# Designs tried in a protein design run: peptides against a protein of PDB entry 7SFY. Part 26

Target 1, 41 residues: chain A of PDB entry 7SFY
Amino acid sequence: ELFNLESRVEIEKSLTQMEDVLKALQMKLWEAESKLSFATC

## One batch from the design tools (peptide; made by RFdiffusion4, then SolubleMPNN)

Design b2_p14_2_s1 (from b2_p14_2, 7 letters changed)
Fold by OpenDDE base, seed 2:
Structure b2_p14_2_s1 (fold): chain B 41 residues (1-41), chain C 41 residues (1-41), chain A 14 residues (1-14)
Amino acid sequence: as target 1 above (41 residues)
Amino acid sequence: as target 1 above (41 residues)
Amino acid sequence: DELEEKIKKFEESL
């Protein structure tokens, strides 16, 4: 296959979008854990 | 919603899967760039 | 939902 500027830009764009999703998932995990409460006697 | 062990494990599993895909994309980018050749005179 | 929006955006770019 031929590597060109367009291909590189598309891959970098996909990487950036995945990193954004990853950060969003990490935030969801943090929020869920922050809202965790324990039963108290 | 209720946060429990199952929910945490599921989120962590999703995070791991996304990180694996991210690494795969980074490897693809590296491979593509590594195969890039320049015209030489 | 921000996560859902980002996932959808990513899927559209694949």
Scores: peptide ipSAE 0.219, ipTM 0.600, DockQ to the pose 0.424
Fold by OpenDDE base, seed 5:
Structure b2_p14_2_s1 (fold): chain B 41 residues (1-41), chain C 41 residues (1-41), chain A 14 residues (1-14)
Amino acid sequence: as target 1 above (41 residues)
Amino acid sequence: as target 1 above (41 residues)
Amino acid sequence: DELEEKIKKFEESL
């Protein structure tokens, strides 16, 4: 199996999509942490 | 639904796992590119 | 949401 330009593009596309998911998770975490309530006692 | 410390840990755990997969894919890409053969003519 | 949509998109590419 030879690596070719199309295979490279496919892998890079997958990497980009994973990075997008990662960024979305980081945003969710930040939003959740911003809403965190602490004990009053 | 309140965000708590356990929820934070769960999200951070997911982030870490995705980052590990991302790194693995980047390694695979690098290895594949390193094995790329070019035409001799 | 946006996260679910991105996850779905990624899964479709695998």
Scores: peptide ipSAE 0.219, ipTM 0.602, DockQ to the pose 0.429
Fold by OpenDDE base, seed 1:
Structure b2_p14_2_s1 (fold): chain B 41 residues (1-41), chain C 41 residues (1-41), chain A 14 residues (1-14)
Amino acid sequence: as target 1 above (41 residues)
Amino acid sequence: as target 1 above (41 residues)
Amino acid sequence: DELEEKIKKFEESL
């Protein structure tokens, strides 16, 4: 299979989007944990 | 909405999977570019 | 939701 510039651009775009999702998930985890309340007696 | 330990575990699992995919894509990009042949006259 | 938007954007690129 031939690799071309278009394929490279598409992969790089996907990588960027994956990084964005990863960052968003990390932020959501942080936010969610900050809101976690412990069981109280 | 209540955040619970189960939700945290699920998010962490998703994060790990996203990181794995990201690494795989980065490797594929590297491999693909290494196989790219330039136009020759 | 920012996460949902980013997920959607990624899915569209697949």
Scores: peptide ipSAE 0.223, ipTM 0.607, DockQ to the pose 0.420
Fold by OpenDDE base, seed 3:
Formats: structure tokens, sequence, C-alpha cells
Structure b2_p14_2_s1 (fold): chain B 41 residues (1-41), chain C 41 residues (1-41), chain A 14 residues (1-14)
């Protein structure tokens, strides 16, 4: 495979999308932790 | 859904896996760019 | 949800 501008743009788009997924997962973790409650006697 | 230790661990594992994939993609981009050559007349 | 949408979008780009 030959690297060119088109392939670079495709990889950069994929990286951006992965970053967006990572951010979404981090937000979900934060939301889950914010809803955490401890049992009380 | 109730947040608990098991669900937290699961989310954290998913985050770690996504980070690893992101790193791998960044490495692949670097490798591709490092192999980039320009046509010469 | 937002996460599921982003995962789907990424998968479509593969």
Amino acid sequence: as target 1 above (41 residues)
Amino acid sequence: as target 1 above (41 residues)
Amino acid sequence: DELEEKIKKFEESL
C-alpha cells in the first residue's frame, strides 16, 4: 500500500473517531461513579 | 442499572483497551508517514 | 445513547 494524502486523511479521521469514543466512555464512567451509592445499615 | 465494583472494573478495562487501540493507530500513522516518499522527475 | 452512536459511527468507517 502506498501512503498518500487520502490515506492520511482516512487514518486521521479514524483517530478522531476513536478519541470521541474514548471521551464518551470516560463520560459514562463519570456518570456511573456519580450515581454510586453505599448501602447503609 | 446499579453501579458496583464489577461494572466499574468492566468500564475501566474497556477504556484501557480503547487507549491501546488508539496508541496502535497512532503508531501505524507514524510508520506510514515515515515511509512516505515523493515522486521525482 | 451517545456512546453507542459513536461506536457505530466508528465501526462504519472501518
Scores: peptide ipSAE 0.218, ipTM 0.602, DockQ to the pose 0.463

Design b2_p14_2_s2 (from b2_p14_2, 6 letters changed)
Fold by OpenDDE base, seed 2:
Structure b2_p14_2_s2 (fold): chain B 41 residues (1-41), chain C 41 residues (1-41), chain A 14 residues (1-14)
Amino acid sequence: as target 1 above (41 residues)
Amino acid sequence: as target 1 above (41 residues)
Amino acid sequence: MELEEKIKEFEESM
């Protein structure tokens, strides 16, 4: 396959979506850890 | 659901897997862009 | 947007 502008744009979109999922997972982890710390106090 | 050690470990595993996929996609993008720059020189 | 919605949108875009 020849790398073209369309292929680059598709990869960049996928990267952006994965970064958004990572941020959402990190927020869920933080929320869960915050609730755990509160429940153990 | 109560947040426990198991839930934390599962979230951390998912985060690690997604970070590995992100790194792989970034490497693929870099390889593709490097080949494009070479082909345009 | 909830985590599950973001995961679903990502899976649908692959």
Scores: peptide ipSAE 0.217, ipTM 0.584, DockQ to the pose 0.409
Fold by OpenDDE base, seed 3:
Structure b2_p14_2_s2 (fold): chain B 41 residues (1-41), chain C 41 residues (1-41), chain A 14 residues (1-14)
Amino acid sequence: as target 1 above (41 residues)
Amino acid sequence: as target 1 above (41 residues)
Amino acid sequence: MELEEKIKEFEESM
């Protein structure tokens, strides 16, 4: 397959999706770490 | 700039880097969630 | 959108 405009658009979509997942993971990590700090009796 | 082989290689490197960070965040999230389950007195 | 939904959408696009 020739690396053309269609292949570029597909890769850019994948990058955007990975970025969205990364941000969601960072938010979940922050929530988990926040709960840990409150679990110190 | 023309979307050429160099632009493709840069995008592929960025995808690989995001994938590695995603995996690292998933591991850290698992560690944090695991510690929360043990903090139940 | 929840994390699990975003992960699923990404996996379905691969």
Scores: peptide ipSAE 0.227, ipTM 0.588, DockQ to the pose 0.264
Fold by OpenDDE base, seed 5:
Structure b2_p14_2_s2 (fold): chain B 41 residues (1-41), chain C 41 residues (1-41), chain A 14 residues (1-14)
Amino acid sequence: as target 1 above (41 residues)
Amino acid sequence: as target 1 above (41 residues)
Amino acid sequence: MELEEKIKEFEESM
């Protein structure tokens, strides 16, 4: 298979989507850590 | 549900896995672009 | 867009 401009665009789209999921996970982690209750003992 | 250390580890593991896939896709893109044959006409 | 929605959209695009 020859790599073409269409294949490049598809891979770049997948990369962008994964980065968006990654950012969402990082936000969820930060929110969860911000709500973390430490032991009072 | 209370966020605990186990939940943190699970999210961090998922983040790491996604980052590894992202890096793999970026490497595949670079390899594919490096192999791109330009028209000789 | 929530995490679960982004995951779903990514999976549907693969």
Scores: peptide ipSAE 0.221, ipTM 0.585, DockQ to the pose 0.416
Fold by OpenDDE base, seed 1:
Structure b2_p14_2_s2 (fold): chain B 41 residues (1-41), chain C 41 residues (1-41), chain A 14 residues (1-14)
Amino acid sequence: as target 1 above (41 residues)
Amino acid sequence: as target 1 above (41 residues)
Amino acid sequence: MELEEKIKEFEESM
């Protein structure tokens, strides 16, 4: 199968979306950790 | 909803998986671009 | 919401 410009554009879009999801997950982890109340003994 | 240690572990696993997919896509893009034969006029 | 939206957008592009 020949790689074409259209396939390149699709992969670049997928990469951008994956980066956006990754950043969102990192932010959610940070927010979640900030809300983690230590079990006060 | 209370964030718990289990939710943290799940998010960290998801982050790792997303990073692995991102790296794989980057490698595929590079491989694909390397195989792109220029239209020889 | 933002994470869920980005996940959905990614899934729709697959």
Scores: peptide ipSAE 0.229, ipTM 0.594, DockQ to the pose 0.456

Design b2_p14_2_s3 (from b2_p14_2, 7 letters changed)
Fold by OpenDDE base, seed 4:
Structure b2_p14_2_s3 (fold): chain B 41 residues (1-41), chain C 41 residues (1-41), chain A 14 residues (1-14)
Amino acid sequence: as target 1 above (41 residues)
Amino acid sequence: as target 1 above (41 residues)
Amino acid sequence: SELEEKIEEFKKAM
């Protein structure tokens, strides 16, 4: 396929969605780590 | 599920994979845009 | 969850 406005918009949409998934994963990791207890002396 | 080392490692692996896909998409977009011509005066 | 929602939205678009 040739690059055109439609192709660009579609790729940018996919990039945005991937970034959103990435942020959601990061938040999930943070939340999980926040619940992690630690041993003290 | 409870957070533990296994969970953390798995989440971090998923994050890394998503980041790699994101970078690949960004490179694809850059490559496509690089092939786009422009009109000059 | 927010993660599941974003994953499904992404899968739908691909």
Scores: peptide ipSAE 0.136, ipTM 0.562, DockQ to the pose 0.458
Fold by OpenDDE base, seed 5:
Structure b2_p14_2_s3 (fold): chain B 41 residues (1-41), chain C 41 residues (1-41), chain A 14 residues (1-14)
Amino acid sequence: as target 1 above (41 residues)
Amino acid sequence: as target 1 above (41 residues)
Amino acid sequence: SELEEKIEEFKKAM
């Protein structure tokens, strides 16, 4: 396989998309944890 | 939906897996770029 | 959700 500009751009795009998904998951986790209430008794 | 310990663990597992993939892609990018040679002429 | 949207966008790009 030959690494070229197109290959680099493709990998970088994939990385960016995965980072976006990570951030979305982290936000979902934060929101879920922020809603967590402990036992009242 | 009820957020519980199982849900938290599931999300954290997904986050970890995605981080591992991100690291793998970043390493792949680094390796590809490290092998990149410019035109000799 | 935003997460689901981003997952689908990622799947389309791969």
Scores: peptide ipSAE 0.129, ipTM 0.557, DockQ to the pose 0.445
Fold by OpenDDE base, seed 3:
Structure b2_p14_2_s3 (fold): chain B 41 residues (1-41), chain C 41 residues (1-41), chain A 14 residues (1-14)
Amino acid sequence: as target 1 above (41 residues)
Amino acid sequence: as target 1 above (41 residues)
Amino acid sequence: SELEEKIEEFKKAM
């Protein structure tokens, strides 16, 4: 398939999806690091 | 500017860059979660 | 681009 308007839209959707995953991963990382900081053995 | 071949290349570069950041963040998350799993109070 | 700038800022914050 030739690169056309549909291909552009698909790539832009992928970019948005990756950004959403990055944000979710940042939240998980913050949660994990927060638990580590509370280690009080 | 019209969407053209240069615009496609720029978007693809951005996708690659986001993927690299995603991988780095996944590694950091794994590291943090690993430290939590080793909590042995 | 604005997207590239945001990605670079994100990398620096890690």
Scores: peptide ipSAE 0.108, ipTM 0.510, DockQ to the pose 0.095
Fold by OpenDDE base, seed 2:
Structure b2_p14_2_s3 (fold): chain B 41 residues (1-41), chain C 41 residues (1-41), chain A 14 residues (1-14)
Amino acid sequence: as target 1 above (41 residues)
Amino acid sequence: as target 1 above (41 residues)
Amino acid sequence: SELEEKIEEFKKAM
Protein backbone atom coordinates (compact mmCIF):
# COMPACT_ATOMS: atom_id res chain seq x y z
CA GLU B 1 0.00 0.00 0.00
CA LEU B 2 1.25 3.42 -0.97
CA PHE B 3 0.76 6.46 1.22
CA ASN B 4 0.55 9.59 -0.91
CA LEU B 5 -0.89 13.09 -0.81
CA GLU B 6 -4.34 11.91 -1.91
CA SER B 7 -4.61 9.37 0.91
CA ARG B 8 -3.31 11.92 3.44
CA VAL B 9 -5.87 14.51 2.35
CA GLU B 10 -8.64 11.91 2.45
CA ILE B 11 -7.76 10.90 6.03
CA GLU B 12 -7.63 14.56 7.08
CA LYS B 13 -11.04 15.16 5.52
CA SER B 14 -12.48 12.20 7.43
CA LEU B 15 -10.94 13.49 10.67
CA THR B 16 -12.45 16.92 10.08
CA GLN B 17 -15.88 15.42 9.45
CA MET B 18 -15.69 13.32 12.61
CA GLU B 19 -14.71 16.39 14.61
CA ASP B 20 -17.71 18.23 13.16
CA VAL B 21 -20.01 15.38 14.20
CA LEU B 22 -18.39 15.36 17.64
CA LYS B 23 -19.06 19.10 18.00
CA ALA B 24 -22.67 18.60 16.95
CA LEU B 25 -23.10 15.80 19.51
CA GLN B 26 -21.57 17.98 22.22
CA MET B 27 -23.97 20.79 21.35
CA LYS B 28 -26.89 18.37 21.40
CA LEU B 29 -25.82 17.10 24.81
CA TRP B 30 -25.51 20.65 26.16
CA GLU B 31 -28.92 21.60 24.79
CA ALA B 32 -30.54 18.46 26.16
CA GLU B 33 -29.00 19.01 29.60
CA SER B 34 -30.04 22.67 29.60
CA LYS B 35 -33.64 21.62 28.94
CA LEU B 36 -33.66 18.92 31.59
CA SER B 37 -36.11 19.56 34.38
CA PHE B 38 -36.70 17.62 37.56
CA ALA B 39 -39.93 16.32 38.92
CA THR B 40 -40.82 18.26 42.03
CA CYS B 41 -43.44 17.65 44.69
CA GLU C 1 -39.07 13.12 23.81
CA LEU C 2 -37.85 12.79 27.38
CA PHE C 3 -34.27 13.54 28.34
CA ASN C 4 -33.21 11.42 31.31
CA LEU C 5 -30.09 9.93 32.83
CA GLU C 6 -30.14 6.95 30.46
CA SER C 7 -30.21 9.14 27.36
CA ARG C 8 -27.48 11.37 28.80
CA VAL C 9 -25.25 8.38 29.52
CA GLU C 10 -25.92 6.97 26.05
CA ILE C 11 -24.92 10.24 24.37
CA GLU C 12 -21.76 10.41 26.50
CA LYS C 13 -20.92 6.82 25.54
CA SER C 14 -21.32 7.68 21.86
CA LEU C 15 -19.12 10.76 22.29
CA THR C 16 -16.44 8.66 23.99
CA GLN C 17 -16.53 6.08 21.20
CA MET C 18 -16.19 8.75 18.53
CA GLU C 19 -13.28 10.34 20.39
CA ASP C 20 -11.59 6.93 20.55
CA VAL C 21 -12.04 6.48 16.80
CA LEU C 22 -10.74 10.00 16.26
CA LYS C 23 -7.63 9.17 18.30
CA ALA C 24 -7.12 5.97 16.33
CA LEU C 25 -7.38 7.85 13.02
CA GLN C 26 -4.97 10.51 14.25
CA MET C 27 -2.51 7.78 15.21
CA LYS C 28 -2.92 6.12 11.82
CA LEU C 29 -2.28 9.43 10.10
CA TRP C 30 0.83 10.03 12.20
CA GLU C 31 2.14 6.52 11.53
CA ALA C 32 1.46 6.78 7.82
CA GLU C 33 3.18 10.16 7.61
CA SER C 34 6.13 8.91 9.66
CA LYS C 35 6.60 6.05 7.20
CA LEU C 36 6.40 8.30 4.17
CA SER C 37 9.70 8.54 2.36
CA PHE C 38 10.72 10.73 -0.52
CA ALA C 39 12.34 9.71 -3.72
CA THR C 40 15.87 11.04 -3.71
CA CYS C 41 18.50 11.28 -6.43
CA SER A 1 -31.19 18.69 12.49
CA GLU A 2 -27.60 19.86 12.21
CA LEU A 3 -26.37 16.67 13.88
CA GLU A 4 -28.39 14.42 11.58
CA GLU A 5 -27.17 16.32 8.53
CA LYS A 6 -23.51 16.02 9.57
CA ILE A 7 -23.89 12.32 10.37
CA GLU A 8 -25.49 11.68 6.99
CA GLU A 9 -22.80 13.63 5.15
CA PHE A 10 -20.11 11.75 7.06
CA LYS A 11 -21.69 8.40 6.17
CA LYS A 12 -21.91 9.47 2.54
CA ALA A 13 -18.24 10.44 2.41
CA MET A 14 -17.02 7.20 3.98
Scores: peptide ipSAE 0.128, ipTM 0.556, DockQ to the pose 0.434

Design b2_p14_2_s4 (from b2_p14_2, 9 letters changed)
Fold by OpenDDE base, seed 3:
Structure b2_p14_2_s4 (fold): chain B 41 residues (1-41), chain C 41 residues (1-41), chain A 14 residues (1-14)
Amino acid sequence: as target 1 above (41 residues)
Amino acid sequence: as target 1 above (41 residues)
Amino acid sequence: SELERKVAEMLKSL
């Protein structure tokens, strides 16, 4: 395939999108851990 | 849902998988840019 | 889970 400016922009958009998903997962992990309570029984 | 150690491990596994995909995309971008040649015509 | 499905769909679209 021919790599051009359009291809670069598209790859960088995909990278940014994945970074956003990563951040969302990290935030959900943080929220879950913040709500974590240890078992009593 | 109950958040426990198993849930945490599963989320962290998913994060790791996404990080691996990110790195793969970054490497592909690097390779594509390394092969980039400017148009002559 | 729903989260796993959404992540999988996102990964497939990239």
Scores: peptide ipSAE 0.124, ipTM 0.554, DockQ to the pose 0.287
Fold by OpenDDE base, seed 1:
Structure b2_p14_2_s4 (fold): chain B 41 residues (1-41), chain C 41 residues (1-41), chain A 14 residues (1-14)
Amino acid sequence: as target 1 above (41 residues)
Amino acid sequence: as target 1 above (41 residues)
Amino acid sequence: SELERKVAEMLKSL
């Protein structure tokens, strides 16, 4: 494969997308945990 | 949706997988950049 | 792309 500006930009775009999804999942986890309730025995 | 241990574990698994892919992509970027060569005019 | 597909599948499992 030829490494050039186009391929580098594509990899960086993929990294950015992954980071965005990772952040979204982390926020979802926080939200879910914050809503966790326990039985009141 | 019911938040429970099972759902939390699944979210954490997904987060871990995404982190692993992110690391792999970062390494691929580094490898690609390290192989970059310039013309010898 | 393959990456997008894998991410999409991962998200669907949540």
Scores: peptide ipSAE 0.133, ipTM 0.557, DockQ to the pose 0.304
Fold by OpenDDE base, seed 5:
Structure b2_p14_2_s4 (fold): chain B 41 residues (1-41), chain C 41 residues (1-41), chain A 14 residues (1-14)
Amino acid sequence: as target 1 above (41 residues)
Amino acid sequence: as target 1 above (41 residues)
Amino acid sequence: SELERKVAEMLKSL
């Protein structure tokens, strides 16, 4: 298949979706770590 | 579920996988664009 | 899409 505008747009759409999921996972990790509590003597 | 070391490792593993896919897509886009040839008169 | 399905499966495993 020839690379054309439609192909580029589709790849960029996929990249955007991946970036959104990556950001969501990073925020989930941050929130989990922020809730981490250590034993208090 | 409690956040623990196993949970953190699993999230970081998923993040790494997402980053690898993102890089693969970016390289695929670059390669497609590098092969793009315009009409030559 | 296949990508969306794979992403959804990854998210479900967390």
Scores: peptide ipSAE 0.129, ipTM 0.554, DockQ to the pose 0.270
Fold by OpenDDE base, seed 2:
Structure b2_p14_2_s4 (fold): chain B 41 residues (1-41), chain C 41 residues (1-41), chain A 14 residues (1-14)
Amino acid sequence: as target 1 above (41 residues)
Amino acid sequence: as target 1 above (41 residues)
Amino acid sequence: SELERKVAEMLKSL
């Protein structure tokens, strides 16, 4: 298929969405790790 | 919910999966751009 | 598109 402005914009939007999800997952991981409790005697 | 090894591993798997998709999208964009033809007189 | 479908499926699995 022919590459055009519409195709480029669509791919770039998808990339941005994936990056946003990746950042959200990284935040979730950080939050989970920061809330981790350690067993103590 | 309690953070544990299982939760951490699951989040890390999701992160890796998202990174793989992101890379695939970047490759698609690069391929599309590299195949772009320019109008000539 | 097929790409959009794959991305959507990935997002749903998160």
Scores: peptide ipSAE 0.130, ipTM 0.558, DockQ to the pose 0.308

Design b2_p14_3_s1
Fold by OpenDDE base, seed 4:
Structure b2_p14_3_s1 (fold): chain B 41 residues (1-41), chain C 41 residues (1-41), chain A 14 residues (1-14)
Amino acid sequence: as target 1 above (41 residues)
Amino acid sequence: as target 1 above (41 residues)
Amino acid sequence: SLLERLRELKSKVS
């Protein structure tokens, strides 16, 4: 595929999607680690 | 910045980087959740 | 494809 405007738009959309997924993962990781810290036994 | 070959390369590198981070986060999340399951009290 | 990979990764988060 050629590098054109359509390709750029697709890539930028993909980057945005990945950022959203990354943030979601980071939040879930934070939640999991937060709960893990409550394990005292 | 203009969309050119350099921009494309940069974006593709970023996508690869994000995928790597995403995989790392998924692994960390799995580890955290695995340990969390051991919390029985 | 990137879209396929993204969808797969997204499904793993949810």
Scores: peptide ipSAE 0.098, ipTM 0.490, DockQ to the pose 0.092
Fold by OpenDDE base, seed 3:
Structure b2_p14_3_s1 (fold): chain B 41 residues (1-41), chain C 41 residues (1-41), chain A 14 residues (1-14)
Amino acid sequence: as target 1 above (41 residues)
Amino acid sequence: as target 1 above (41 residues)
Amino acid sequence: SLLERLRELKSKVS
């Protein structure tokens, strides 16, 4: 495909989407780690 | 800046790095969730 | 920039 303005816009949209997913995963990781519990009995 | 071949290469490298971070986060999430434990005592 | 933001995200995960 031709590397033009449309191609740039598409790639930048993909980067933004990946960043959103990364933030969501970081939040889920925080939730999981905050719920960690170890039996002492 | 000019949208040329060098700009494309830089953006694609950024996408690859984000994918690597995404995979690392998914692995860490799996580790955290696999260690979850709830006291029954 | 996108590169700088990416670097920040990587640092938080590593």
Scores: peptide ipSAE 0.094, ipTM 0.469, DockQ to the pose 0.094
Fold by OpenDDE base, seed 2:
Structure b2_p14_3_s1 (fold): chain B 41 residues (1-41), chain C 41 residues (1-41), chain A 14 residues (1-14)
Amino acid sequence: as target 1 above (41 residues)
Amino acid sequence: as target 1 above (41 residues)
Amino acid sequence: SLLERLRELKSKVS
């Protein structure tokens, strides 16, 4: 396992990218749930 | 955009999976940084 | 795709 600047930057960029997607998914989930309605009597 | 049980479960599973990977990456970053040492005088 | 990217990232960690 070689740790250097390139390795660190790569990991950090991957983390950031995943966090962005995670936030997007969370927003989609919230929006979907917010739009959900039920047929009521 | 159709929201149903299947959709919700799918999104939640994706979120969980990404969170697990995120945690793993965070651990790897921490471990790599922790192992890093510098030559000192 | 999202799934492919996720798998790629997971592979880098493993």
Scores: peptide ipSAE 0.097, ipTM 0.517, DockQ to the pose 0.051
Fold by OpenDDE base, seed 1:
Structure b2_p14_3_s1 (fold): chain B 41 residues (1-41), chain C 41 residues (1-41), chain A 14 residues (1-14)
Amino acid sequence: as target 1 above (41 residues)
Amino acid sequence: as target 1 above (41 residues)
Amino acid sequence: SLLERLRELKSKVS
């Protein structure tokens, strides 16, 4: 594992993409759960 | 987009996996950058 | 998809 600028840039790009996807998933979860309906007596 | 328990569970699992990978990437970035060497006069 | 992207990223890190 050698450090080079190219690898750093690649990792940082991946991190950013993952953070974006994470936020998207969190939003999806919230939206999905907000649609939960409960049975009532 | 219908809410159901299965989809919720799937999303939550994905979120967890993403968080784990995110942390792993952050660690890799730190490790990689710690290997950076500088030219000196 | 989000899931596909997750798998792609995981494969790069794991």
Scores: peptide ipSAE 0.106, ipTM 0.528, DockQ to the pose 0.053; fails the geometry check

Design b2_p14_5_s2
Fold by OpenDDE base, seed 5:
Structure b2_p14_5_s2 (fold): chain B 41 residues (1-41), chain C 41 residues (1-41), chain A 14 residues (1-14)
Amino acid sequence: as target 1 above (41 residues)
Amino acid sequence: as target 1 above (41 residues)
Amino acid sequence: SLLQRIQELKSKVS
């Protein structure tokens, strides 16, 4: 489909949502690994 | 649920998938903007 | 879930 302002906004919105989820996953991983270290040590 | 190797692998797999989608979105955006420049100029 | 959200976003991109 043709690129226009609406298309750009849609793509950027999706990018933002992906970044938010990525950050959430990274935090979950860090917290899980932190918990593991605490439990193991 | 408890953190274990399986949980870590699952999280890391999800992270990888998210990163792949993010890269795809970024490329689509760049290509769309490139097309716009070409079409406009 | 996060996985469902990922799949939804992936579907929009693919």
Scores: peptide ipSAE 0.097, ipTM 0.521, DockQ to the pose 0.053
Fold by OpenDDE base, seed 3:
Structure b2_p14_5_s2 (fold): chain B 41 residues (1-41), chain C 41 residues (1-41), chain A 14 residues (1-14)
Amino acid sequence: as target 1 above (41 residues)
Amino acid sequence: as target 1 above (41 residues)
Amino acid sequence: SLLQRIQELKSKVS
């Protein structure tokens, strides 16, 4: 496929999706670490 | 800037870097959740 | 830029 406008838009959409997943993982990590702090018996 | 070969290479490098960060977050999440599993007193 | 944003996210993970 040619490196045209359509290809650029598709790649930028993929970058945005990856950033959204990154944020979701960061939130899940925060939740897990927070719960671990309360399980210190 | 033009949507040329150099632009494509730069975007693909950015995608690879984001994927590496995703993998690192997934590993950290796994570690945190694993430790939580052992703190069930 | 996209590269700067990626570096910011990476620094928060490390």
Scores: peptide ipSAE 0.093, ipTM 0.488, DockQ to the pose 0.096
Fold by OpenDDE base, seed 2:
Structure b2_p14_5_s2 (fold): chain B 41 residues (1-41), chain C 41 residues (1-41), chain A 14 residues (1-14)
Amino acid sequence: as target 1 above (41 residues)
Amino acid sequence: as target 1 above (41 residues)
Amino acid sequence: SLLQRIQELKSKVS
């Protein structure tokens, strides 16, 4: 495996993209849970 | 959008998968950078 | 899809 500028940039871009998706999913989870309703007696 | 157990579990699974990939990418980046050589004078 | 993208990225790392 040869590490070069292209490889580093590609990995960093992938990391950033994954982090963005992760944050979005975390927010979706929070929003979903915050809107959860419970049946009460 | 209806939040239920299936939705929550699905989101959590997705989050876990994303985190695993993120960690793997971080490790790959670290490994690549650690192996980077420099020309010296 | 999201799952597809995740799997693609995983394949690049593994």
Scores: peptide ipSAE 0.093, ipTM 0.522, DockQ to the pose 0.051
Fold by OpenDDE base, seed 4:
Structure b2_p14_5_s2 (fold): chain B 41 residues (1-41), chain C 41 residues (1-41), chain A 14 residues (1-14)
Amino acid sequence: as target 1 above (41 residues)
Amino acid sequence: as target 1 above (41 residues)
Amino acid sequence: SLLQRIQELKSKVS
């Protein structure tokens, strides 16, 4: 596949999506680790 | 920024790095949630 | 930059 404007836009969209997923995972990780902090056993 | 070979290489490197971070987050999430499963309180 | 943002996120994960 040749790199062109369309390819760049597609890649940038993918990067944005990956960042969104990354943030979602970070939130879930925060939630999970926060709950772990409440473990008393 | 004009797209060119350098831009493509940089974007592809960025995608790879994001994927690596994503995998690391997924692994940490798995570990955190796995530990939560051991909570008895 | 995007790379800087990725590095920031990586740092938070580590």
Scores: peptide ipSAE 0.096, ipTM 0.496, DockQ to the pose 0.092

Design b2_p14_5_s3
Fold by OpenDDE base, seed 5:
Structure b2_p14_5_s3 (fold): chain B 41 residues (1-41), chain C 41 residues (1-41), chain A 14 residues (1-14)
Amino acid sequence: as target 1 above (41 residues)
Amino acid sequence: as target 1 above (41 residues)
Amino acid sequence: DLLQRIRELKSKVS
């Protein structure tokens, strides 16, 4: 497959999407861990 | 910037690394949420 | 940090 500008754009879009997911996961992880840290049981 | 095989390979490696991070985060999130689900407090 | 690393990876293709 030819790696051209179009392919690069697609990859960048994918990376952006992955970044968004990673950020979301990071937030959720933080929230979950935060709640755990506050758990006194 | 050149869009050749070398560049593609580098990008793919980067994507793979991101995916690894994503998977790790997903696992950690699952673990955290699992622990939360078991928290009775 | 993680986000910085992700940004670095993104910058490689942007």
Scores: peptide ipSAE 0.102, ipTM 0.496, DockQ to the pose 0.161
Fold by OpenDDE base, seed 1:
Structure b2_p14_5_s3 (fold): chain B 41 residues (1-41), chain C 41 residues (1-41), chain A 14 residues (1-14)
Amino acid sequence: as target 1 above (41 residues)
Amino acid sequence: as target 1 above (41 residues)
Amino acid sequence: DLLQRIRELKSKVS
C-alpha cells in the first residue's frame, strides 16, 4: 500500500482508539483492586 | 462481577494483548514513515 | 485484522 496522509491518519486513529481502550482497562483494573477486600478474623 | 484471581488474570491478558497490538501499530507507523519519500526538483 | 482485534477488545471493556 502507498503511504500518504490518508493512510497515516488512519493508523493514528487506530492507535488513539487502542490507547483509549487501554486506559479504560487500566481504570477498570484499578477500580477492581481498590474495592478488593479480604476475609479477616 | 466478583473480583478474583481469574478476573484479574483475564484483565491482565486483555491489557497485554492490547499492548502487543499497540506495539505492532507503532512499528507499522515507523516503517511507513521511514519509507516516506517526497516529490522533489 | 488489526481493526477487528481492536473492536473485539473494545467490546470486552464495555
Scores: peptide ipSAE 0.101, ipTM 0.517, DockQ to the pose 0.052
Fold by OpenDDE base, seed 2:
Structure b2_p14_5_s3 (fold): chain B 41 residues (1-41), chain C 41 residues (1-41), chain A 14 residues (1-14)
Amino acid sequence: as target 1 above (41 residues)
Amino acid sequence: as target 1 above (41 residues)
Amino acid sequence: DLLQRIRELKSKVS
């Protein structure tokens, strides 16, 4: 395996992207669950 | 948008999967950076 | 999509 600047930057970008999506999903989950009290299904 | 048990479970599974990958990436990054001192590229 | 991206990242890391 080769680790260089390109590899590090790529990994960091992927991490950041996943963290952003994770945060978005967590918010979606919270919002959905918060509205569940008004849902019938 | 429809929120039900299936939707919740799906979101939670996706979150878990992403968190697992995130952890793996973080470990890979740490390991790679730890070995950087011995690398010439 | 999101799932495909996750799978690709998993494949890259594993």
Scores: peptide ipSAE 0.105, ipTM 0.527, DockQ to the pose 0.054
Fold by OpenDDE base, seed 3:
Structure b2_p14_5_s3 (fold): chain B 41 residues (1-41), chain C 41 residues (1-41), chain A 14 residues (1-14)
Amino acid sequence: as target 1 above (41 residues)
Amino acid sequence: as target 1 above (41 residues)
Amino acid sequence: DLLQRIRELKSKVS
């Protein structure tokens, strides 16, 4: 498909969405790990 | 849901997938932009 | 759902 302004905008939009989800996952991982309790006797 | 080893592995797997897609999009953008021709008279 | 959104985005790119 031809690359034009619309194509660039679409790709940039997808990149932004991916980054947002990535950040959300990283935050969830951080939150989950911070709540992780270690085995105790 | 409880955070355990399985949950961590799943989140990290998702993170990796997101990063792979992000890289692919960035490469596609680079390729598309490199093929972009400028207006000429 | 987060996983569903991930799959949708992956499908659009690949």
Scores: peptide ipSAE 0.101, ipTM 0.518, DockQ to the pose 0.051

